# Peptides against a protein of PDB entry 4ASU: the designs that were tried, part 144

Target 1, 270 residues: chain A of PDB entry 4ASU
Amino acid sequence: ATLKDITRRLKSIKNIQKITKSMKMVAAAKYARAERELKPARVYGVGSLALYEKADIKTPEDKKKHLIIGVSSDRGLCGAIHSSVAKQMKSEAANLAAAGKEVKIIGVGDKIRSILHRTHSDQFLVTFKEVGRRPPTFGDASVIALELLNSGYEFDEGSIIFNRFRSVISYKTEEKPIFSLDTISSAESMSIYDDIDADVLRNYQEYSLANIIYYSLKESTTSEQSARMTAMDNASKNASEMIDKLTLTFNRTRQAVITKELIEIISGAA
Target 2, 83 residues: chain B of PDB entry 4ASU
Amino acid sequence: FTFASPTQVFFNSANVRQVDVPTQTGAFGILAAHVPTLQVLRPGLVVVHAEDGTTSKYFVSSGSVTVNADSSVQLLAEEAVTL

## One batch from the design tools (peptide; made by RFdiffusion4, then SolubleMPNN)

Design b2_p17_5_s3 (from b2_p17_5, 5 letters changed)
Fold by OpenDDE base, seed 4:
Structure b2_p17_5_s3 (fold): chain B 270 residues (1-270), chain C 83 residues (1-83), chain A 17 residues (1-17)
Amino acid sequence: as target 1 above (270 residues)
Amino acid sequence: as target 2 above (83 residues)
Amino acid sequence: EKEEEEKLEKELEELKK
């Protein structure tokens, strides 16, 4: 490699390092906010899921329509955040298909579509884009919930798959159930609940869906920002190491060039 | 008893004496051992009666309330403010 | 922004070789 080549590469890597360092700081700031906002969101979301856990709602085996909602974002450079969700979605889809279920997929975030489009294009109902630039709000979740409910796909049950935040260095891809109004209304375990007005139950289910989506978005966002922070830190370190290596190579090459030039001058071979 | 909005937690698995909630069908009080029920909140006043006799008031916009068989209660409001 | 991120991803992958 010529000195020019090495210099060009050094400049490029140094620029990359600056970018990754900057992105790390941005991710750190977003993470801090996300973590704060996750605390109440988790209580809220877990509270919404409590019914399903306590009632042990079961979907009859004859019900075949299953919806998978994958939650991530549009933004890359966050390690395995997207691939983890996609992997679990694929696994779930395969398991459901093996069980004779019809599977449809909703992607929250464009990255899900990017990963699954080739293999699961026919199963995609909709992909929600413009996720991840701003912290998710309950309004955002409500929009997603509403669009899902208005999609015309009459699922019996579903799975929402997202990354649950554990710590700054750990997340876990998890699945939570979603149920259609019909499934909830027909569930035997719901018999212990007083005669619930159909309209009330419908509204309740709408809130429940929005709540769960909101919760998943908050978990996902926190996980993503943490993962991005880590990824950018690693990238910065890798860049630093490469800079050091290239600098050494540059110095050696420079010395060799100088020596060669001197020899040419002395020998008159120029 | 859990009472939360998407952005704020007011009660988390707390023991309370009574919670008065505004529902679309009317206001009702949740006491110990209340029958399981699902309700949707209407904009209105939530009153939490603590075991120590203190009363806290909140205004909620919308949401849901769940009373489970195990006497756990989840009050989930889209928006809520302390009054 | 997406294009920039993709570019950066490619560059980072090259950095790992």
Scores: peptide ipSAE 0.184, ipTM 0.930, DockQ to the pose 0.912
Fold by OpenDDE base, seed 3:
Structure b2_p17_5_s3 (fold): chain B 270 residues (1-270), chain C 83 residues (1-83), chain A 17 residues (1-17)
Amino acid sequence: as target 1 above (270 residues)
Amino acid sequence: as target 2 above (83 residues)
Amino acid sequence: EKEEEEKLEKELEELKK
């Protein structure tokens, strides 16, 4: 590499480092907010899931329509956030297919579709875009829930896959169940909840879905911002190391050029 | 007893004496060993009676309430404010 | 913004190599 090449590369990497440092700070700020907002959201969301745990809702094996909802965002540069969700989605889809289930996929965030489009395009129902630019609200979740319920796909059971926040340095991709109204209403374990009006149950289920989606979005957002912060920090460090390496190379190359020039002068080859 | 909105937690796995909730079918009081039920909230007043005799009032917009067989209760309001 | 982000992603990937 010529001195010019090295200099060009150095300049490029230095610019990248500036960008990554800036993005780290932005991610840190967003993370702090997300983490604060996750606390009540988690209580709320976990509370919504309590029924399914307590009632032990099960889907009969003869029911074959399964919906997979992957939750991430539109924004990249957050490490393995998107790929982790996609990986889990692929695994779940494959397992369900092997079991003879019909699988449809919904992506929350454009990155899911970006990753899975080539291999699972035919299984996608819809992708929700414009996710991740602002903190998710319950209204956002409600919109998604409504869209799902009105999609025309009458699933029996589903799963929502998202990254659960554990700590600033850790998240875990998790799956939570979603059930259709028919599945819930027909579940034997729900018998203890008898005398529930059908309309009430329908409305309840709508809230439940929105609640779970909201929860997943909050978990995902917190995980994403934390991961982005870490990713940008790592990128900045990598850039720093590369700058050091290239600087050394530059110095060595410069000396070699000087030496060569001196030899050429002495030899008269110039 | 858990009472929360998406943005605020009022009670988290707390022991309370009674919770009065406004539902679409009418307001009812949730006491210990209440029969399992699912209800949808209507806009109205939630009154929480603590074991120590303290009473707190809240206004909720909509949401759900779940009473489980194990006496656990999840009151999840879309919006809620203290009164 | 998306295009810029994609560009940056590529650059960062190259940096990791």
Scores: peptide ipSAE 0.199, ipTM 0.929, DockQ to the pose 0.776
Fold by OpenDDE base, seed 2:
Structure b2_p17_5_s3 (fold): chain B 270 residues (1-270), chain C 83 residues (1-83), chain A 17 residues (1-17)
Amino acid sequence: as target 1 above (270 residues)
Amino acid sequence: as target 2 above (83 residues)
Amino acid sequence: EKEEEEKLEKELEELKK
């Protein structure tokens, strides 16, 4: 490579490093906010799931419609955040299909659709876009819940798959159950909840769905911002190493050029 | 007893004497060993009676309340404020 | 913004080579 080529490459990598450093700082700020907001959201979300855990809701074998909701975002450059969710979605879909169940998919965030489009396009009901630019609100979750309930797909049970935040350097892809109103109403384990009005139960389930979606969004957002921060930090370090390497190459090449020019002058070569 | 909104936690697995909640079917008090039930909240006052006799009041907008067989209670409001 | 991220992603991939 010529000195000009090396210089051009150095300039490009230095610019990349500046961008990645900036993105790291932005991700760090968003992470800090997300982590603070996750604390109450986790209590709220876990509280919402308590009924299903305690009641041990079962879906009859004759009921075969299953909904998978994958939760991520529209934005990239966050390591394996999206691929982890998609991987578990694929696994779950395959297992359910093998069991003879009908599977439909909802993607929260465009990245899920991007990953699964070729292999699972026929199973998608809807993809929610414009996710990840701003912190998710309960209103956002309610909109998603409402759209799902009005989709016309009468699922029996489902799974919501998202990345649960563990620490600044760790997340885990998790799955939580969702149930239709009919499944809850007909569940034997719900018999201990006596004299529940049908309208009350319907409204309750609407809240439950919104609650778990909200929770999943908060977990996902925190995990994503943390992962992006790490990814951008790693990118910045890699860029730094490359800059050092190219700088050494530049210096060596420059010395060689100078030496060659001196030899040409001394020898009288044109 | 757990009482939370999406943005704030008021009680987390706490022991309380009684919780009065405003529901769409009417206000009712949740005592120890209350019959399992599911209810939806209406806008109104929540009153928490602590074991030490302290009473706390909250205003809630909407949400749900769950009383489980194991006596665990989840009060989940969309919005709630301390009074 | 999405286009910018995609561009950066490509550049970062080239950097890793």
Scores: peptide ipSAE 0.195, ipTM 0.929, DockQ to the pose 0.876
Fold by OpenDDE base, seed 1:
Structure b2_p17_5_s3 (fold): chain B 270 residues (1-270), chain C 83 residues (1-83), chain A 17 residues (1-17)
Amino acid sequence: as target 1 above (270 residues)
Amino acid sequence: as target 2 above (83 residues)
Amino acid sequence: EKEEEEKLEKELEELKK
């Protein structure tokens, strides 16, 4: 209400604007790198998924265990990146539960756990933290894959949910299938590949899982950085608008004060 | 024929005459109309024979190779370098 | 760093009001 109050608020918002502008630039740099690294990663990941598409793997209806892997990060200020993944995870979990399936969840990135903790805490197997501070590597994906495979949870099928990068202004939450070794080995459509031994298939499956996780991480990272740029840009614009509004208020208030003082002088009021 | 690592693409849906791959069960050549198979790579040499007669050599660490019924091939190496 | 982000998120939310 006072000139001092308005001035204080103006200063605060201007500082915020500086921060958001800086963060936009940082996100832009990270996005540029992520986008470059996504190109080969996409070819690699899509190549890994080719088997499942071509073999048309089906899970028997009597199988009940379903795994959902949600992929995001630990970091905020990136628009709807986390909520989009979480929303689809919730939807999928609800649908599966309604169908009588057992659902377990893995979160890649702490934000997934943060969003789903209250409603789905009992369904979580593990949450992988420390995601998003550095670009994901194939080693990171391998660690996640290995931990999943060695967890002792014997899922039949599952899905990995992540944001696929479309453009600097667009991403789409996607779901890709994952299958257990048993499901793959027992699939009728895999009969054409029956010239392989069990050890080969097991090892192949391990690579496949690591590959898709890596792919999802690269897609997610690129989407996230792009979304963060947009979010920070929007924040900067919002700050600018607020500065303009407060500046107008300041000017009006100042004028009112001056007018009041003049009236007091003219009226002889102390 | 697709040949890629996580960080580099060497071939993307290309037509090649033959690809020799090192697998844990042994090295074999992938020709046209090869039977479907799945294999895991061992460290070794990949040799790509192009239709024009050119030959390219690569060293790979680990990974997988898939030959599908439609003759598509996905060679996915964890690490690969041109020789 | 997370704490800083949370603080900034709160401030940004206030800007939207």
Scores: peptide ipSAE 0.176, ipTM 0.919, DockQ to the pose 0.911

Design b2_p17_5_s4 (from b2_p17_5 with E6K E11K E13K E16K)
Fold by OpenDDE base, seed 4:
Structure b2_p17_5_s4 (fold): chain B 270 residues (1-270), chain C 83 residues (1-83), chain A 17 residues (1-17)
Amino acid sequence: as target 1 above (270 residues)
Amino acid sequence: as target 2 above (83 residues)
Amino acid sequence: EEEEEKELEEKLKELKE
C-alpha cells in the first residue's frame, strides 16, 4: 500500500470514529431520557397486562387467526435489536403455522419489514414507519392501535414482540399476548368479572391495546438506545485500533520511502 | 392498588382503603374485596382514601380501571393530574 | 438521517474487512 493509500484510509477511519463517537453521545442522551420515561411506562404497561395474566385468558384451539406485532424502529446501528425481534417473530410464526394457525404480521418500524419482507411479505398487513426519531408517545401508540383495529383483520389472538430493557448492557426479546374483543368476551375466565357492558369492554380493550403498544414502544426505545450506545462504542474502539495499526504501517512505509529516495539520490539511478 | 398514567405513577401496588373513580356509567367506590370488574374512565375526579385517613384527589381524562379477584386494582389513566 | 446511517453502516462494514 502506498503512503497515499494509507493516508486515505486513515482519514476515512478517523472520520468514522468521529461519527461513531458523536452517535454514541447522542444515543446516551436519548437513553437517559428513555430510561427515565420507561419507569412510569412500565408500571402503566404492566398494569394493563395484569388482567390477562390474572384472568389467564385462553384462546380456543379452533380459532386460527393469529396476529404478530413486532416492535422495533426505523433506525439501524443498534446491534441485534431488530434481528432479535425478527428472529422471535419468525419463530413464533413458524410455530403457529405448524399448529395450523393463520398468521398475519404487523411491523412497528421499517427495519422489521426490511428483514421479513422477502420471506413473509404475504403475511404483512401493515408496517408503521417513522418510528424511532422521536420518543414514542401515548398518542403514537393510540394511532397504531387504532389502525390495527381498523385494518379489518379479525384476529383471535396475537403476540406483541419487543425488546424489554433490563440494563444498559442487557435486553431481552419478549412476547406479550393481545386478544381480540371476541376472545376476551368469550373467555370462560372472564366470567368472574361482572356483566360488563359490551361497549365498555370494547373501549377497555382499545385502551388495553394502546397501553400495551405504548409499553412495548418504551421498552423497545430504551433497549435500542442502550444497544446503539454499545454498538457505537464498540465501533469507536475498533476504529481506534485500526488507526493505531495503520499509523504504525504509515510510519514504516514512510521510512521505507525516504530510504528508497535517498538511495536513488546517492546512486544516481534516477 | 396501582394508579398510573403513561408518564407518571401515583400509586404502585399500594394498600388503600377506598378509591372513588369516575366511570362512563357513573362514579363508584372501590373497597376492599370489591367484586371483579372492568370499567372505562370518564373525565373526572379520582379520590384515593389512604389507610391513614388521608385523602388525595386527582383529575383524570380517560382510561380504564380493573378490579381483580385478588383485590388488586389497576387504575390506568391516559392523563392524570394531582389536585 | 437514514441515508447517513446507511452510509455509516457501509463504512463500518468496510472497517471489519
Scores: peptide ipSAE 0.263, ipTM 0.932, DockQ to the pose 0.942
Fold by OpenDDE base, seed 1:
Structure b2_p17_5_s4 (fold): chain B 270 residues (1-270), chain C 83 residues (1-83), chain A 17 residues (1-17)
Amino acid sequence: as target 1 above (270 residues)
Amino acid sequence: as target 2 above (83 residues)
Amino acid sequence: EEEEEKELEEKLKELKE
């Protein structure tokens, strides 16, 4: 209400604007790197998924165990990146439960756990933290894959949910299938593939899982950085608008004070 | 024929004459109309024979190779370098 | 960094109000 109050608020918002502008630039740099690294990762990941597409792997209806892997990060201030993944995870979990399936969840990134903890805590197998501080590596993906495979949870099929990068202004939440070794080995469509022994198939499956996780991480990272740039830009614009509004208020208030003083002088009021 | 590592693409949906790959069960050559198969790579040499007669050599660490019924091939190495 | 993000999130929330 007072000039001093308005000035204080203006200063605060200007500082916020400086921070958001700086974060935008940082996100831009990270995005540029992520986008470059996504190009080969996409070829690699899509190549890994080719088998499942071409072989048309089907899970028997009597199988009940389903795994959902949600991929995001630990970091905020990136718009709807986390909520989009979580929303699709919730939807998928609900649909599967309604179909009588057992659903377990793995979260890649702490934000997934943060969003789903209250409603789905009992379904979580594990949450992988420390995601998003550095670019993901194939080693990181391998660790996640290995931990999943060694967890003892014997899922039949599953899905990995992540944000696929489309452009600097667009991403789409995607779902890709994952299959257990048993499901792959028992699939009728796999009969056309020759010279496959159990050990080969097991190792192949391990690579496949690591590959898709890596791919999802790279897509997610690129999407996240892009979304963060947008979010910070929007925040900067919002701050700018608020500054303008407050500046107008300040000017009006100042004028009112001056007018009041003049009236007091003219009226002889002390 | 697609040949890639997580960080580099060597071939993307290219037409090649033959690809020799090192697998855990042994090295074999992938020719046109090769039967579908899945294999895991062992450290070794990959040799790509282009249709124009050009031969390229690569060293790979580990990974997988898939030959599909439609003759598409995905060679996915964890690490690969040109020789 | 996480603490800084939380602080900024709170500030941004206030800005939207």
Scores: peptide ipSAE 0.249, ipTM 0.923, DockQ to the pose 0.934
Fold by OpenDDE base, seed 2:
Structure b2_p17_5_s4 (fold): chain B 270 residues (1-270), chain C 83 residues (1-83), chain A 17 residues (1-17)
Amino acid sequence: as target 1 above (270 residues)
Amino acid sequence: as target 2 above (83 residues)
Amino acid sequence: EEEEEKELEEKLKELKE
């Protein structure tokens, strides 16, 4: 490579490094906010799931409709955040299909659709876009819940799959159950909850769905921003190493050029 | 007893004497060993009676309340403020 | 913003090569 080529490449990599450093800082700021907002959201979300954990809701064998909700975002450059969710969605879908169940998919965030489009396009009901630019609100979750409930797909049970935040350097893809109103109403374990009005139960389930979606969004957002911060940091470090390597190459090449020119001058070569 | 909104936690697995909640079917008090039930909140006042006799009041917009067989209670409001 | 991210992603791929 000529000095000109090396210089051009150095300039390009330095620009990339500036961009990745900037993105790291932005991700760090968003992460800090997300982490703060996740604390109450986790208590709220875990509280919402308490009923299903304690009641041990079972779906009858004759009921075969299953809904999978994958939660991520529209934005890339965050490591394995999207692929982890998609991987678990694929696994769950395959297991359910093998068990003879009908599977439909909802994607929260466009990246899920992008990954699963070729293999699972026929199973998608809807994809929610415009996720990840701003922190998710309970209103956002309510909109998603409402759309799901009005979709016309009468699922029996479902799974919501999302990345749970563990630490700044760790997340884990998790699955939580969702149940239809009919499944809850007919569950034997719900018999201890006496004299529940049907309208009350319907409204309760609407809140429950919105609650778990909200929780999943908050976990996902925190995980994503943390992962992006790490990814951009790694990219910046890699760029730095490349800059160092190319700088050494540049210096060596420059010395060689100078030496060659000196020899040509001394020898009288044109 | 857990009482939270999406953005704020008021009680997290706390022991309380009584919680008065405004529901769509009417206001009722949750005592120890209350019968399991599911209710939906209406806008109104929540009153928490602590074991030490302290009373705290909150205004809630909407949400749900769950009383489980194990006496655990989850009060989840969309919006709530301390009064 | 999405276009910017795609551009950066492409640049990062080139960097890895």
Scores: peptide ipSAE 0.264, ipTM 0.931, DockQ to the pose 0.876
Fold by OpenDDE base, seed 3:
Structure b2_p17_5_s4 (fold): chain B 270 residues (1-270), chain C 83 residues (1-83), chain A 17 residues (1-17)
Amino acid sequence: as target 1 above (270 residues)
Amino acid sequence: as target 2 above (83 residues)
Amino acid sequence: EEEEEKELEEKLKELKE
């Protein structure tokens, strides 16, 4: 490589480093907010899931329609956030298919579709875009829930897959169940909740779905921002190392060029 | 007893004496060993009676309330404010 | 913004290689 080549590369990497450092700071700020907002959201969301845990809702094996909802965002540069969700979705889809289930997929965030489009395009019902630019609100979750309920796909059981926030350096891709109204209403374990009006149950289920989606979005957002912060930090460090390496190479190359020029002068070959 | 909105937690696994909730079918009081039930909230007042005698009031917009067989209660309001 | 992000992603990929 010529001195010019090295210099060009150095300039490029330095510019990248500036960008990644800036993005790290932005991600850090967003993470801090997300983490604060996740605290109540987690209580709220976990509370919503309590019924399913307590009632031990089960879907009969003869019910075959399964919905997979993957939750991420539209924005990249956040490490394995999207790929982790996609991986879990693929695994779940494959397992369900092997069990003879009909599987449909919904992506929350465009990145899910981006990853899975080639292999699972025929299974996608809808992808929700414009996710990740602003903190998710309950209103956003409600819109998604409503869209799902009105999609015309009458699933029996489903799963929502998202990254649960653990710490600034850790997240875990998790799955939570979603159930159709019919599945809930027909569940034997729900007998203790008898005398529930059908309309009440329907409304309850709508809230439940919105609640779970909201929860998943908050977990996902916090995980994403944390992961982005880490990814940008790593990128900055990698850039720094490369700059150092290239600088050394530059210095060596410069000396070699000088030496060569001196030899040429001495030899008269110039 | 858990009472939360998407943005605020009022009670988290707390022991309370009684919770009065506004539901679509009417307001009712949730006491210890209340029968399991699912209800949807209507806009109205939630009154929490603590074991120490303290009473707190909240206004909720909508949401759900779950009373489980194990006496756990989840009151999840879309919006809630302290009064 | 999305285009800029994609560009950066490509650059970062090159950086990792």
Scores: peptide ipSAE 0.264, ipTM 0.931, DockQ to the pose 0.812

